# Designs tried in a protein design run: peptides against a protein of PDB entry 2N1D. Part 8

Target 1, 169 residues: chain A of PDB entry 2N1D
Amino acid sequence: EVKVKIPEELKPWLVDDWDLITRQKQLFYLPAKKNVDSILEDYANYKKSRGNTDNKEYAVNEVVAGIKEYFNVMLGTQLLYKFERPQYAEILADHPDAPMSQVYGAPHLLRLFVRIGAMLAYTPLDEKSLALLLNYLHDFLKYLAKNSATLFSASDYEVAPPEYHRKAV

## One batch from the design tools (peptide; made by RFdiffusion4, then SolubleMPNN)

Design b1_p9_4_s1 (from b1_p9_4, 7 letters changed)
Fold by OpenDDE base, seed 2:
Structure b1_p9_4_s1 (fold): chain B 169 residues (1-169), chain A 9 residues (1-9)
Amino acid sequence: as target 1 above (169 residues)
Amino acid sequence: KIDEYLKLL
């Protein structure tokens, strides 16, 4: 299997995220104030500003594109808790053509990395490419950890209104 | 779903 290690700094957030949604019946505010696209863009710009070579810049762009693609594919089917389904349905109805990377934010993006390892295990990549990809994925996760104070906050969640509870029941 | 995998963390 392909192991994608979540930074220890971010593991508690996954628990908090789960608790906010499933036990406290809160919802992440959508559309996100800082969506996945912007997070990935900031990461790419951050890497480029550090004086990367053309090859490294290319690799960063490829990784960003890949993360975005995987997120957009997996969000609706694999990255949502049951309580979030009505919200997701509303998003689809209101913005049917919008990629979810433009709607959701850091918490859901982080959820991707809990699942992505299993997906990569069945992706035909040569050993060198896989190692490079994993290095960048871990690098990105370290970036998320570095910026966790602004990316992961319980203040981005709100208690779902009573009418939402009725839909979720 | 994601909730199935949080237990592995």
Scores: peptide ipSAE 0.029, ipTM 0.705, DockQ to the pose 0.024
Fold by OpenDDE base, seed 3:
Structure b1_p9_4_s1 (fold): chain B 169 residues (1-169), chain A 9 residues (1-9)
Amino acid sequence: as target 1 above (169 residues)
Amino acid sequence: KIDEYLKLL
């Protein structure tokens, strides 16, 4: 698989996220106050404001679109803990036509980058194109790290109600 | 499934 390095600053958050859901039996508040779409939009605008939208094979907009598509495809099948499954089912029932990038937020987006490397192995990219893509993915992860104080907070989680525990194994 | 990957972090 292709290696995507997670910044050291964000690795502790992945552990906290896991602890909140699996051990403390909490759920991320949905719909997210700041969803994946808005995070990606802010990143794109940030890059453009710096004047560093390079003319390389993968432009910022293309990378953002790619991340969004991967997230929407992988969220339901790859990025959820078992305890989150009933919540996801409820979201699908209430918002059947909404992409999950409009519902979920930063914690679930970060989970994508733990898995995306394996998925990129199925993409027929040449070595140069793959290197450029990886550079953008790492750049985005650095952006998440720089803004981690506002994007990742335990206060965005809440204890699941008793009725949820009864249907969540 | 993602739990297994977190063990590697």
Scores: peptide ipSAE 0.029, ipTM 0.703, DockQ to the pose 0.023
Fold by OpenDDE base, seed 1:
Structure b1_p9_4_s1 (fold): chain B 169 residues (1-169), chain A 9 residues (1-9)
Amino acid sequence: as target 1 above (169 residues)
Amino acid sequence: KIDEYLKLL
């Protein structure tokens, strides 16, 4: 098993996110005001501004690209609560060719890291490569924790309208 | 399915 540790600072947010959606029947506002693409771009730029070498910059870009790809693959099938399915269907209908990393934001991105460990367990990575990847993933999560006040807010959610409730279980 | 992993937090 590949363990991806979520920072303690972000664990309460995952609970709040779950509560907002499943118990309070709210939806994250889409398209996100700050989407996954922009978050990853900000992270990459943040790393570059700290004086990374060319090799480290390359590694960061590869990690960012990988996170984006995993997110886009897993969002629809792995990262949504049942209540969010009608919203996702609407997004697909309105933006059929848009990657979900351009639609969804920080809360859903954080959900990826709850799941990604299980996915990585079956990737053909050697021990050193896996360790390096895990270091970058944890570094990125640390970045999310550092910027949690701006990335995670209940104000980005809204109560779903009655007509939505009739579509969702 | 994300619900199944929330308990791991």
Scores: peptide ipSAE 0.027, ipTM 0.689, DockQ to the pose 0.024
Fold by OpenDDE base, seed 4:
Structure b1_p9_4_s1 (fold): chain B 169 residues (1-169), chain A 9 residues (1-9)
Amino acid sequence: as target 1 above (169 residues)
Amino acid sequence: KIDEYLKLL
């Protein structure tokens, strides 16, 4: 399958994220103070300010749009731990038409890249296009790693109340 | 199912 390398700086966060949710029974505070849309926008602006405005800008916008779409499609079905399901249900009930990229933040966005490689393996992309896409995905992950101190924090999680525990399988 | 892939990191 397609290999998407997670930066070493972010691997410990995936473990901490898993631990906070599944073992510590905490929940990421929603809506996120900095949602996926904002993160992608910042990345796009960052890339535009660093290089020539030519094919680079077009490519960045396409990658951002693609990441957003994949996130919105996969969040509810692929990126949540079982403990997070009641929270997700509440979000859907309160905001049925809102894209999840406007609700969730960096931790869940990072989870996407753990899964996206397997998904890309089934996309009808030629070798050149796939290689280019992978380069941009890795570039975005490097951006997340560079800004990890502000994007990933255990303080964005909170202990779920006892009432939540009772309904969370 | 993210936890399944954490082991592969």
Scores: peptide ipSAE 0.027, ipTM 0.696, DockQ to the pose 0.024

Design b1_p9_4_s2 (from b1_p9_4, 7 letters changed)
Fold by OpenDDE base, seed 5:
Structure b1_p9_4_s2 (fold): chain B 169 residues (1-169), chain A 9 residues (1-9)
Amino acid sequence: as target 1 above (169 residues)
Amino acid sequence: KIEEYLKKL
């Protein structure tokens, strides 16, 4: 299968994220202060500011669009812990037409990259296109690692209220 | 699901 390597700097965060949700029964505050759309936009602007060629700029836009699409498709079915399901249901009810990339933030976006490799294994991409995509995905992950201090914080989580605990498994 | 893949990190 296609392997997408998570930077070593971000692996501990995935564990902390899991711990906050599953063991500490906290929830990431939604809607996110900085949502996935904003993060991807910042990345695209960051890449474009580095003197990219026309071809590279086009590729960045396509990669951003692809990441957004994968996130919006996979968030509800693949990226949530059981404890987060009631929160997700409430979000859907309150924002039925909003893509989840406008609601969720960096922690959930990072979770995507734990699973995206397996999904890419079933995409009909030629070797060169796949290599290019992987390069951008790893580059994006590097960007997340570089900005991890502002993107990943336990202060963005809050203890779920008692009524939530009663609904959540 | 996401829980299944944390172990592989």
Scores: peptide ipSAE 0.169, ipTM 0.857, DockQ to the pose 0.024
Fold by OpenDDE base, seed 2:
Structure b1_p9_4_s2 (fold): chain B 169 residues (1-169), chain A 9 residues (1-9)
Amino acid sequence: as target 1 above (169 residues)
Amino acid sequence: KIEEYLKKL
């Protein structure tokens, strides 16, 4: 299997995220104040601002595009807790053509990396390409960890309203 | 699902 290690600094957040949703019956506020597209854009700009070569810039863009694509494919089917399903349905109804990377934010993006390794195991990549990809994925995760104070906050969640609770549980 | 994978962290 392809191993994508989550930084230890971010593992507690995954637990908190799970707790907020599943046990405290809260929902991440959608549309996110800072969506996945924005996070990826900031990362790309951050990397580019560090004086990367053209080749490195190209690689960053490809990685960002790949993460976005995987997120948009996997969000609805693999990254949501059961309690979040009604919210997701409402988002689809209200914004049928919007990619989920424009709706969801950092917590759900982080969830992607819990699952992405298994998906990459079945992706036909040569050894060098896979190694490069993994390096950038881990680099991106380090970026998330570095910016975790602004990206991951319980204040971005809200207690689901009673009407939501009734239909979700 | 995401729940089971979190247990592996």
Scores: peptide ipSAE 0.141, ipTM 0.843, DockQ to the pose 0.024
Fold by OpenDDE base, seed 4:
Structure b1_p9_4_s2 (fold): chain B 169 residues (1-169), chain A 9 residues (1-9)
Amino acid sequence: as target 1 above (169 residues)
Amino acid sequence: KIEEYLKKL
């Protein structure tokens, strides 16, 4: 399995996110005030502003596109807790053609990186390409850690109403 | 499931 290391600064957020949803029965407010698309765009602009013109096999835009694609594919089937399923169903019903990267935000994006390593193990990437991709993924995670104060907050969650509890697992 | 991977952190 491909190892994607989560920064120690972000591990507590994964725990808090899990607790808010599964134990406290809260939901992340959707649509996110800052969605995945915006986060990735900010990262891309941040990297480009650094002025690095290294000839790398993976450009920032390619990495961003890849993260977005993986997120949009995996969100519904891999990144949600059972309690979040009714909320997701409502989102799909109201916005069937909207990519989830335009709906969800940082907490769910971070969940992707808990799973992405296992998925990359099945991709036919050569060692050099895989190493480069992993470097970018770790770089992006460090970016999330650097901006964690603005990206992760318990105030972005709300207690689910009683009617939601009745239809949730 | 995401819960399983959280235990590996």
Scores: peptide ipSAE 0.024, ipTM 0.657, DockQ to the pose 0.024
Fold by OpenDDE base, seed 1:
Structure b1_p9_4_s2 (fold): chain B 169 residues (1-169), chain A 9 residues (1-9)
Amino acid sequence: as target 1 above (169 residues)
Amino acid sequence: KIEEYLKKL
């Protein structure tokens, strides 16, 4: 299988994210103050500022585009806990034409990397391309870890109202 | 699936 390693620095955030939602019955505030699109844009700009060649910049842009696409495809079906489903339904109703990368933020983006490896295992990529992709994915995860203090915070969650609990599983 | 992953942490 394709192994995407989550940095040790970010693993506690996955646990906290799970705990906040599943056990404490909180919801991540939506729309995110810093959405997936902006995070990816910041990453791309960060890479450009590091003096990459045109070819490397192109590769970064392609990786960013790919992450965005995978996120938008997988968010609703693969990345949500049961408790978040009513919120997602409300988001779809309020923002029917908006990609979820413009609504959700860092915690949900991080969840993608828990699942993306299994998806990539069935993607028809040659060995060289897959290795390159994995390298960029790990590089991006390192970027998230480096900026974790600004990207991940329990203060971005809030207790769901009682009426929400009635709708949630 | 994600919960199962967390159990492995």
Scores: peptide ipSAE 0.120, ipTM 0.837, DockQ to the pose 0.022

Design b1_p9_4_s3 (from b1_p9_4, 4 letters changed)
Fold by OpenDDE base, seed 3:
Parts: C-alpha cells; structure tokens; sequence
Structure b1_p9_4_s3 (fold): chain B 169 residues (1-169), chain A 9 residues (1-9)
C-alpha cells in the first residue's frame, strides 16, 4: 500500500465527520453548495496564480483530472458510511448520469485520501512518477487544510428526517 | 484510533 499522509490539521475533521453521520445520524446536504468539481477548479487556479515554473512530470490539470476520476469511481463503493447508503440511492435515481464530483463536497473528498493509497498500489507508475504524484496529492491536502475554515463545517449537515431513519434501519 | 473509526467506511 502507498502511504498518503493526512495533515494533522484535518484529522480532527474526519472524526467530526464520522461523529455527525454515525452517532448524530445527520446527513451532508446534497447537492453540495460547493462540489468537488469546484474545489478542484479552485485549487488549479490557485496553483496557476502562484506562477510556479516547476515543470514536474505531472501537470496540475492532470492531477486534478486524476483526483476527480478516482473520486467518481470510489465514492459509491469506498467512501460512504452505512447510514449514507439510502441518500446515495436517491441521488442515483434523481441524477443517473451526473458524476458524483458534481453532487458531493469537501468532506467526502477528504475521505478519498484515506483510501486512495490502496488504489495507487495498482498503478504501473515507476518510482519517480509515483513520488511526483504523491507530492501533488500532499500539496492538495495542504491546500484543503489551508482552506479548512470555508470547506468544512458542521452547518453543512442536517438531522435526517424520520422517513429516512426508516429506510436506513 | 482514526484508522479504526474509518474502517466503518
């Protein structure tokens, strides 16, 4: 397994996210006010505005595209708690052709980086290319930590209605 | 402890 380190600043949020969903029986409001697509776009624009002339093997746009693809593939099978399954089913029924990166937001995107290391182990990248990719992933996580005050908030969650509880239990 | 909590995913 490839080791992807989560910034210490974001680890408490993963615990809060877990608590909101599994213990408090809340749901993240969907569709997200700020979806994964927009977060990745903001990151790309941020990197371009810094005027970095570093010609690494992977361009920022390629990294963004890769993160988006991994998220869209892994969301339904790897990134949801059991309590969130009925909500996901409703999203699929209402938006059958929409990528989940247009529906979900920062909390679920952060969950991706808990699981992405295992998926990267299947890539045929050489050691140098993998190191470059990991550097970009850690750079993106640092960006999330820097903007955590605007990206992560308990106010984006709401108590699930009684009708939902009947579906989830 | 974080890893144990996230095993519920």
Amino acid sequence: as target 1 above (169 residues)
Amino acid sequence: KLDKLLEEL
Scores: peptide ipSAE 0.108, ipTM 0.823, DockQ to the pose 0.021
Fold by OpenDDE base, seed 1:
Parts: sequence; structure tokens; C-alpha cells
Structure b1_p9_4_s3 (fold): chain B 169 residues (1-169), chain A 9 residues (1-9)
Amino acid sequence: as target 1 above (169 residues)
Amino acid sequence: KLDKLLEEL
């Protein structure tokens, strides 16, 4: 099993996110004020500003591209609670050609890292490549933890209206 | 505990 460890600083947020959606029946405001594309871009720029070599810069770009691709593939089928399904359907109807990385934000991106380990277990990566990838994923998660105060906030959620409840539950 | 909650995804 491929294990992607979530930083201890972010684990409480995953619980809060779960509680906001499933218990309090709130929805993350979409489109996100800061979407996944923006978060990944900021991370890439952060890494580049620290004086990385050309090879390291290339690796960061590839990791960012990979995270984006996995997010866009997995969001609709793996990263949503049942209560969020009607919202997702509305997004697809209104923005059929938009990648979900341009719509969703940090909370859903963090959920990816809960699931990505299982997906990586079936990828044709050699041991060295997998280890390198895991290092970058953990580095990115550390970046999210460092910037958690600006990326994760309950104020980005809103109570779903009664008409939403009728079609969600 | 966290894993159990996230299984609802």
C-alpha cells in the first residue's frame, strides 16, 4: 500500500470539512475564491523562487501538472460527499468544459491526498520514481500546512438553502 | 477516526 501522510496540522481541517458538509449541511462556495489551479501555481512559484536548479524546476512543474490531472479526474467520482452531488451537477451544467481545478479550492484538493495513495498503487512507476513522487507530494502538503490559515476557512462555506436539501438528501 | 469519517467520500 502506498501511504501519503497528511500533516498533523491539516488533519483537524479534514474533520472540520467533513463536519461542515455532512453534519451542518453546508456547501463550499463555488467557484472558489482561490481555486486549485491558483494554489498549484503559487506552490510552483514558491519553489522556483527558492533557487531551484533547472532539473528541480522541471520536476516541480511535472508534479504540479500531475496533481492537477489527478484532481480533475478524481473530483467528481472520489472526492465529494453525497451532500455535494447536486452542487457538482449544477457546476457541470453551467460550466461543462471547465476543469474542476478551476472551480474547486483547497478543501477538495486536500481530500485528493486522502485518496491518491490507493491510485498510485496501480500506477506503473518504479520504486525510485514513486519515492521521488511521494517526496514531492509530502512537500506540497507541507506547503499547504504552512499556508493553512489562508487556504482553509469555515467562512468559505455557507448553509445550503432548503430547496437544496430536498434534492440532496 | 479520521479514516472512518473520510470513507463517506
Scores: peptide ipSAE 0.105, ipTM 0.820, DockQ to the pose 0.021
Fold by OpenDDE base, seed 5:
Structure b1_p9_4_s3 (fold): chain B 169 residues (1-169), chain A 9 residues (1-9)
Amino acid sequence: as target 1 above (169 residues)
Amino acid sequence: KLDKLLEEL
């Protein structure tokens, strides 16, 4: 079993995110002011500015690409609460060719890391490669935690309009 | 708590 540990600092946000969506019937504002692509780009630039070797830089790029791919694949099927489904359908209709990493933001990206461990369990990685990947994933999560004040805010959510409620329930 | 969240995703 592959365990991806969410930083304790970010666990409360997952609860708040859940509460905003499922109990308060709010929606994350889309398209995100800061989308997943931008977050990953900032992380990559941050890592590169830290004086990494060429090999480490290459690894960061690969990890970023991988996270983006996993997010784009898993968002629609694994990372949405039921209340968010109509919103997702609207996004697909309006932007059929846009990757979801250009639409969604930090909260949904964080949700990925709750699920990604199970996906990695089926990936044929050797022990060394898996350990390295996990290190980068945890490093990225630490980056999210460090920037949590900017990336995670209840102000990025809004009360769903009455018409949305009628479609959702 | 996270387990509960997972069930709703």
Scores: peptide ipSAE 0.101, ipTM 0.819, DockQ to the pose 0.022
Fold by OpenDDE base, seed 4:
Structure b1_p9_4_s3 (fold): chain B 169 residues (1-169), chain A 9 residues (1-9)
Amino acid sequence: as target 1 above (169 residues)
Amino acid sequence: KLDKLLEEL
């Protein structure tokens, strides 16, 4: 299995996210104020602003595209707690053609990196390519950590209504 | 705690 290290700064958030959803029965407000697409765009722009070469910029864009693709593929099947399933179903019903990267935000994006390692193990990448990808993933995670104050907040969650509880629990 | 949340995803 491919190991993707989550920054220590973000591990407490994963716990808080878990607690908000599974224990406090709250839901992340959707559509996200800042969706995954915008987060990835900001990251790409951030990397560009640091004076990277065209080749590095290209690589960043490819990584961003890859993260987006993996997120959109994995969100519904790998990144949701049971309590979030009805919400996801509502999103699919209301926005059937919208990629989930335009709906969900930072907390769910962070969950991707908890699971992505196992998925990468299924991809036929050579050792060098995999190492490069992992470096970029870790770089992105560090970016999330640096911007955690604006990306992760319990105020983005809301208590689910009683009718939601009946269909989720 | 982290291992616990991993199982619930």
Scores: peptide ipSAE 0.107, ipTM 0.824, DockQ to the pose 0.021

Design b1_p9_4_s4 (from b1_p9_4, 6 letters changed)
Fold by OpenDDE base, seed 2:
Structure b1_p9_4_s4 (fold): chain B 169 residues (1-169), chain A 9 residues (1-9)
Amino acid sequence: as target 1 above (169 residues)
Amino acid sequence: KLDKYLESL
């Protein structure tokens, strides 16, 4: 098993996110005002602005690309609650060729990191590469925690309309 | 899914 530790600051959000969706029957507003692509881009730029060398910049870009790829692969099958399925279907119908990293935002991205460890356990990475990747994943999670006030907000959710509620529940 | 999230807590 590959353990990806979620920052303590973000752990309560996983519960709040679950509660908003499953108990309060709310939906994250889509397309996200700040999508996964934008978050990853900001992170990459943040790292680059800190005076990283070319090698570090290359590594950041690879990590960003990897996170994006995993998110786009896993969102539809691994990261959605049942209540969110109709919304996802509507997104697919309206934007069939759009990667989900351009649609969804921070809450769903955070959900990825709950699952990604198990996926990485079956990925053939050498010890050095895995350690480096894990370091960057934790670094990125720290970045999310640092910017949590703007990335994670209940105001980004809204009560699902009655029609949606009827089809989803 | 919730179990996985709770595992992270």
Scores: peptide ipSAE 0.077, ipTM 0.780, DockQ to the pose 0.025
Fold by OpenDDE base, seed 1:
Structure b1_p9_4_s4 (fold): chain B 169 residues (1-169), chain A 9 residues (1-9)
Amino acid sequence: as target 1 above (169 residues)
Amino acid sequence: KLDKYLESL
């Protein structure tokens, strides 16, 4: 089993995110004030500014591109709670060609890392390549934890209106 | 989905 460990600092947020959506019936405001694309761009710039001698097999840009691609593929089918489905449908109707990495933000991006381990278990990667990829994923998660105060906030959620409740689970 | 998220906690 491929396990992607979530930093301890971010584990409480996963609980809060779940609570806001499923129990308090709130929705993350879309489009996100800071979307996944911008978060990944900031991370890439951060890594480049530090001048680390990273393994060239998994350059920062390649890792960012990979995370973005996985997010865009998995968001609609794997990362949403049932209550969020009508909101997602509205986004697709209004912006059919927009990648979800330009719409959603940090909370949904964090959800990806809960699921990505199982997905990677079925990818044709050798042991060395997988270990290197995992190191970069954990490094990115560490970056999210470091910037959690600005990336994760309950104020980015809003109570869903009554008309939304009628069409949502 | 919730079970999977809880497993990560």
Scores: peptide ipSAE 0.065, ipTM 0.777, DockQ to the pose 0.025
Fold by OpenDDE base, seed 5:
Order: sequence, then C-alpha cells, then structure tokens
Structure b1_p9_4_s4 (fold): chain B 169 residues (1-169), chain A 9 residues (1-9)
Amino acid sequence: as target 1 above (169 residues)
Amino acid sequence: KLDKYLESL
C-alpha cells in the first residue's frame, strides 16, 4: 500500500481540526481567506523560484493540477465531517459551478493527504512515476508545514449559529 | 469515514 506520511508537525492540526468541528461545533469560515487554489499556486511559484529545470517545473504543474483535481473530487464525498454537510450544501446551492478548491482552504486540503495514499494504491503508475509523485506530495506537505502558522489557525473557525445546529443535529 | 484521520496520527 502507498503511504503518504503526514509531517509530525501537522498531525496535531488534524486533531485540532477534528476537535473544532466535531466537538466544539465550529465551522471553517467559507469562502476561505486563502483557498486551495491559492495555496497550490503559491507552492508552484515557490518551487519555480528555486531554479528548477523545465522538466521539474512541468512536473510541479502536473502535481499541482493533480492535487487540485483530487481535492475537488473528494471534498464533498470523503473529506467532510457530518457536521460540515449543511455548510457544504449551502455552498453548492450558492455557487454550483465553483470548484471547491476555490472555496475551501488549508485544513480541508490537509485532510486530502490522509486519504490520497489509499487512492494512489489503485492508480496504474510505474514505480518511477509513483516515487516521483510521492516525493512531490511529501515536498508539498513539507511546504504546508513550513507555512503552517499562516495556513492553519483556529481563528479561521467560528461557532456555528444556533439555526445551523438545529439543521445539523 | 473521517475517523481514519485519527488512526493516521
């Protein structure tokens, strides 16, 4: 099985994220101040600024595109806690044509990487391609860890209003 | 499904 290791620095955030949503009944503020598209764009620019070759630059773009695609596909079905479902439904109703990568932010993006390994296990990639992909995924996670102070904050969450609680519970 | 997040920690 393909295992994508989450940096130890980010693992506590997964717990905090879970706690904020499920136990404290808070919601991540949407639309995100910094959405997934922006995060991926910043990463791509960061990698390109480090003097990568054309081939490496191409690979970065493909990885970014892939992460975005996986996120947009999996967000609604795999990455939301039950408490977040009404919020997601509202987002879909208000913005039916918007990809979720333009709405959600870093916390939900990080959740993707908990699941992506299992998905990659069924992807027909040769060993070399898989290794390269894994390297980029881990590199991206390191980037998230490096910028965790600005990307992951409990202040981006808010207590759900009473009417939301009635809909969710 | 998201209970698996805790297992990954």
Scores: peptide ipSAE 0.063, ipTM 0.782, DockQ to the pose 0.024
Fold by OpenDDE base, seed 3:
Structure b1_p9_4_s4 (fold): chain B 169 residues (1-169), chain A 9 residues (1-9)
Amino acid sequence: as target 1 above (169 residues)
Amino acid sequence: KLDKYLESL
């Protein structure tokens, strides 16, 4: 398995996210006020504004596109707690053609990086290309940590109504 | 400990 290191600043949030949903029985408000597409777009613009000519094998846009694709593929099967399954089913019914990167936000995007390492093991990338990709992924995670105050908040969650609890049983 | 919590994912 390819190891993707989560910044120490973001590890407490993963615990808080888990606690809000699993223990406190709350749900992230959907559709997200700031969705994954928007977060990735902001990152790309941030990198371009720095004026640095990367000259690496992967351009920022390609990395962003890759993260988006991985998220959209993995969200439904890999990134949800059991308590979130009914909510996901309702989202699919209401938005059958929408990619989940337009619905979900930062907390679920962060969960991707807990699982993405195992998925990267199936890529045919050589050692050099994989190293470059990992550098970009870690750079993006650093960006999330830098902007964590605006991206991660317990106020984006709400207590699930009694009707939802009946569905989740 | 984080890994144990995320096992429920």
Scores: peptide ipSAE 0.053, ipTM 0.791, DockQ to the pose 0.021

Design b1_p9_5_s1 (from b1_p9_5, 6 letters changed)
Fold by OpenDDE base, seed 2:
Structure b1_p9_5_s1 (fold): chain B 169 residues (1-169), chain A 9 residues (1-9)
Amino acid sequence: as target 1 above (169 residues)
Amino acid sequence: DELIEKFKK
């Protein structure tokens, strides 16, 4: 088992995110004002601006690409609460060719790291590569925690309309 | 909805 530890600073947000959607019947506003692609781009630029070597820059780009890929694969099947399913279906209908990393934002991206460990456990990576990846994943999570005030806000959610409630659990 | 169950404990 590959353990990806969520920063303690972000764990309360995961609970708030769950509460907003599951209990308060709110939806994250889509398309996100700041989507996953943008967050990853900001992270990459942040790392590059700190005087990283070419090798480190390459590694950052690979990690960003990997996170994006995993997010796009896992969003629809593993990262949504039941209440969000109709919204997801609408997104697919309206934007069938858009990767979900261009639609969803920070809350759903954070959810990825709750699940990604199990996926990595079955990914053929050598020990050094896995350790490096985990280091960058934790580094990215630290970045999310550092920027949590702007990335995670209840104001990005809104109460679902009555017609949505009729088709959602 | 068990995504964050471990974080609620």
Scores: peptide ipSAE 0.141, ipTM 0.841, DockQ to the pose 0.021
Fold by OpenDDE base, seed 3:
Structure b1_p9_5_s1 (fold): chain B 169 residues (1-169), chain A 9 residues (1-9)
Amino acid sequence: as target 1 above (169 residues)
Amino acid sequence: DELIEKFKK
């Protein structure tokens, strides 16, 4: 698979996220107060504010679009813990046509980068294009690390209600 | 639930 390195600053958060859900039986509050679409938009605007050329701006937009597409495809099948399945089913029932990038937030977006490398291995990209993509993916991860204090918080989770616990486990 | 197993070690 293609290696996508997670910043060391974000690895502890992945463990905390797992602990909140699987051990403490909490759920991320949905719909997210700041969804994946907004995070990607902020990143794109951040890159553009640095005075990048038109070509660099175009590349950022393409990367953002790609991340969004991968997230929307992989969320339901690859990025959820077992305890989160009933919540996901409820979201689908209430919002059947909404992309999950408009529902979920930073923690689930970060989970994407744990799995995306395997998916990229099957993408027919030339070596130069793949290298450029990987550079932007790592750049985006650095952005998440830089803004981790505002993007990742245990206060965005809450204990699942008793009725949820009964149907989840 | 094996998503972050490599990060727990």
Scores: peptide ipSAE 0.151, ipTM 0.845, DockQ to the pose 0.021
Fold by OpenDDE base, seed 4:
Structure b1_p9_5_s1 (fold): chain B 169 residues (1-169), chain A 9 residues (1-9)
Amino acid sequence: as target 1 above (169 residues)
Amino acid sequence: DELIEKFKK
């Protein structure tokens, strides 16, 4: 399995996120005030502002595109807790063609990196390409950790109404 | 709901 290290600073948030959803029966407010697309865009711009090489820019763009694609593919099947399923169903019903990277935000994006390692293990990448990808994934995670105060907040969650509880697992 | 189980242990 491909090892993707989550920064220690973000591990407590993953636990809090889980607790908010699963135990406190709250939902992340959707659509996100800052969606995955915008987070990735900010990261790309941040990296470009710090480098002047075409190779670095190309690599960043490819990584951003890859993260976005993986997120959009994995969100519905891999990144949601059971309690979030009705909310996801409503999103799909209202916006069937919208990529989830335009709907969900930082907490769900962070969840991707808990699971992406296993997915990358089945991706036919050569060792050199895989190492490069992992370096950028870790770099992005460091970026999330650096901006965690603005990206991760319990105030972005709200208690689900009784009507939701009745249809939620 | 086992997504972050490894982080709770």
Scores: peptide ipSAE 0.142, ipTM 0.842, DockQ to the pose 0.021
Fold by OpenDDE base, seed 5:
Structure b1_p9_5_s1 (fold): chain B 169 residues (1-169), chain A 9 residues (1-9)
Amino acid sequence: as target 1 above (169 residues)
Amino acid sequence: DELIEKFKK
């Protein structure tokens, strides 16, 4: 299995995220104030501002595109807790043509990296390409950790209304 | 919900 290491700084947030949703019955406010697309764009600009070569810029763009694609594919089937399903259904109904990377934000993006390793294990990549990809994924996770104070906050969640509780159980 | 089970321990 391909191992994608989550920074130790972000592991507690994954637990808090789970607790907010599953135990406290809260929902991440959607559409996100800062969606996945914007986070990835900020990361790409951050990397480009560091004076990378043309080759490295190309690689960053490809990695960003890849992360976005994986997120959009996996969000609905792999990254949601049971309590979040009604919310997701409502989003799909209201925005059928919008990619989920334009709706969801940092917490759900972080969840991707819990699952992405298993998906990469079945991707036909040579050893060198895989190593390079993993380096960028870890670099991106480091970026998330660096900006965790602004990206991950319980204030972005809200208590689900009573009507939602009835639909979710 | 097993998404973060490995992080809870």
Scores: peptide ipSAE 0.145, ipTM 0.842, DockQ to the pose 0.021

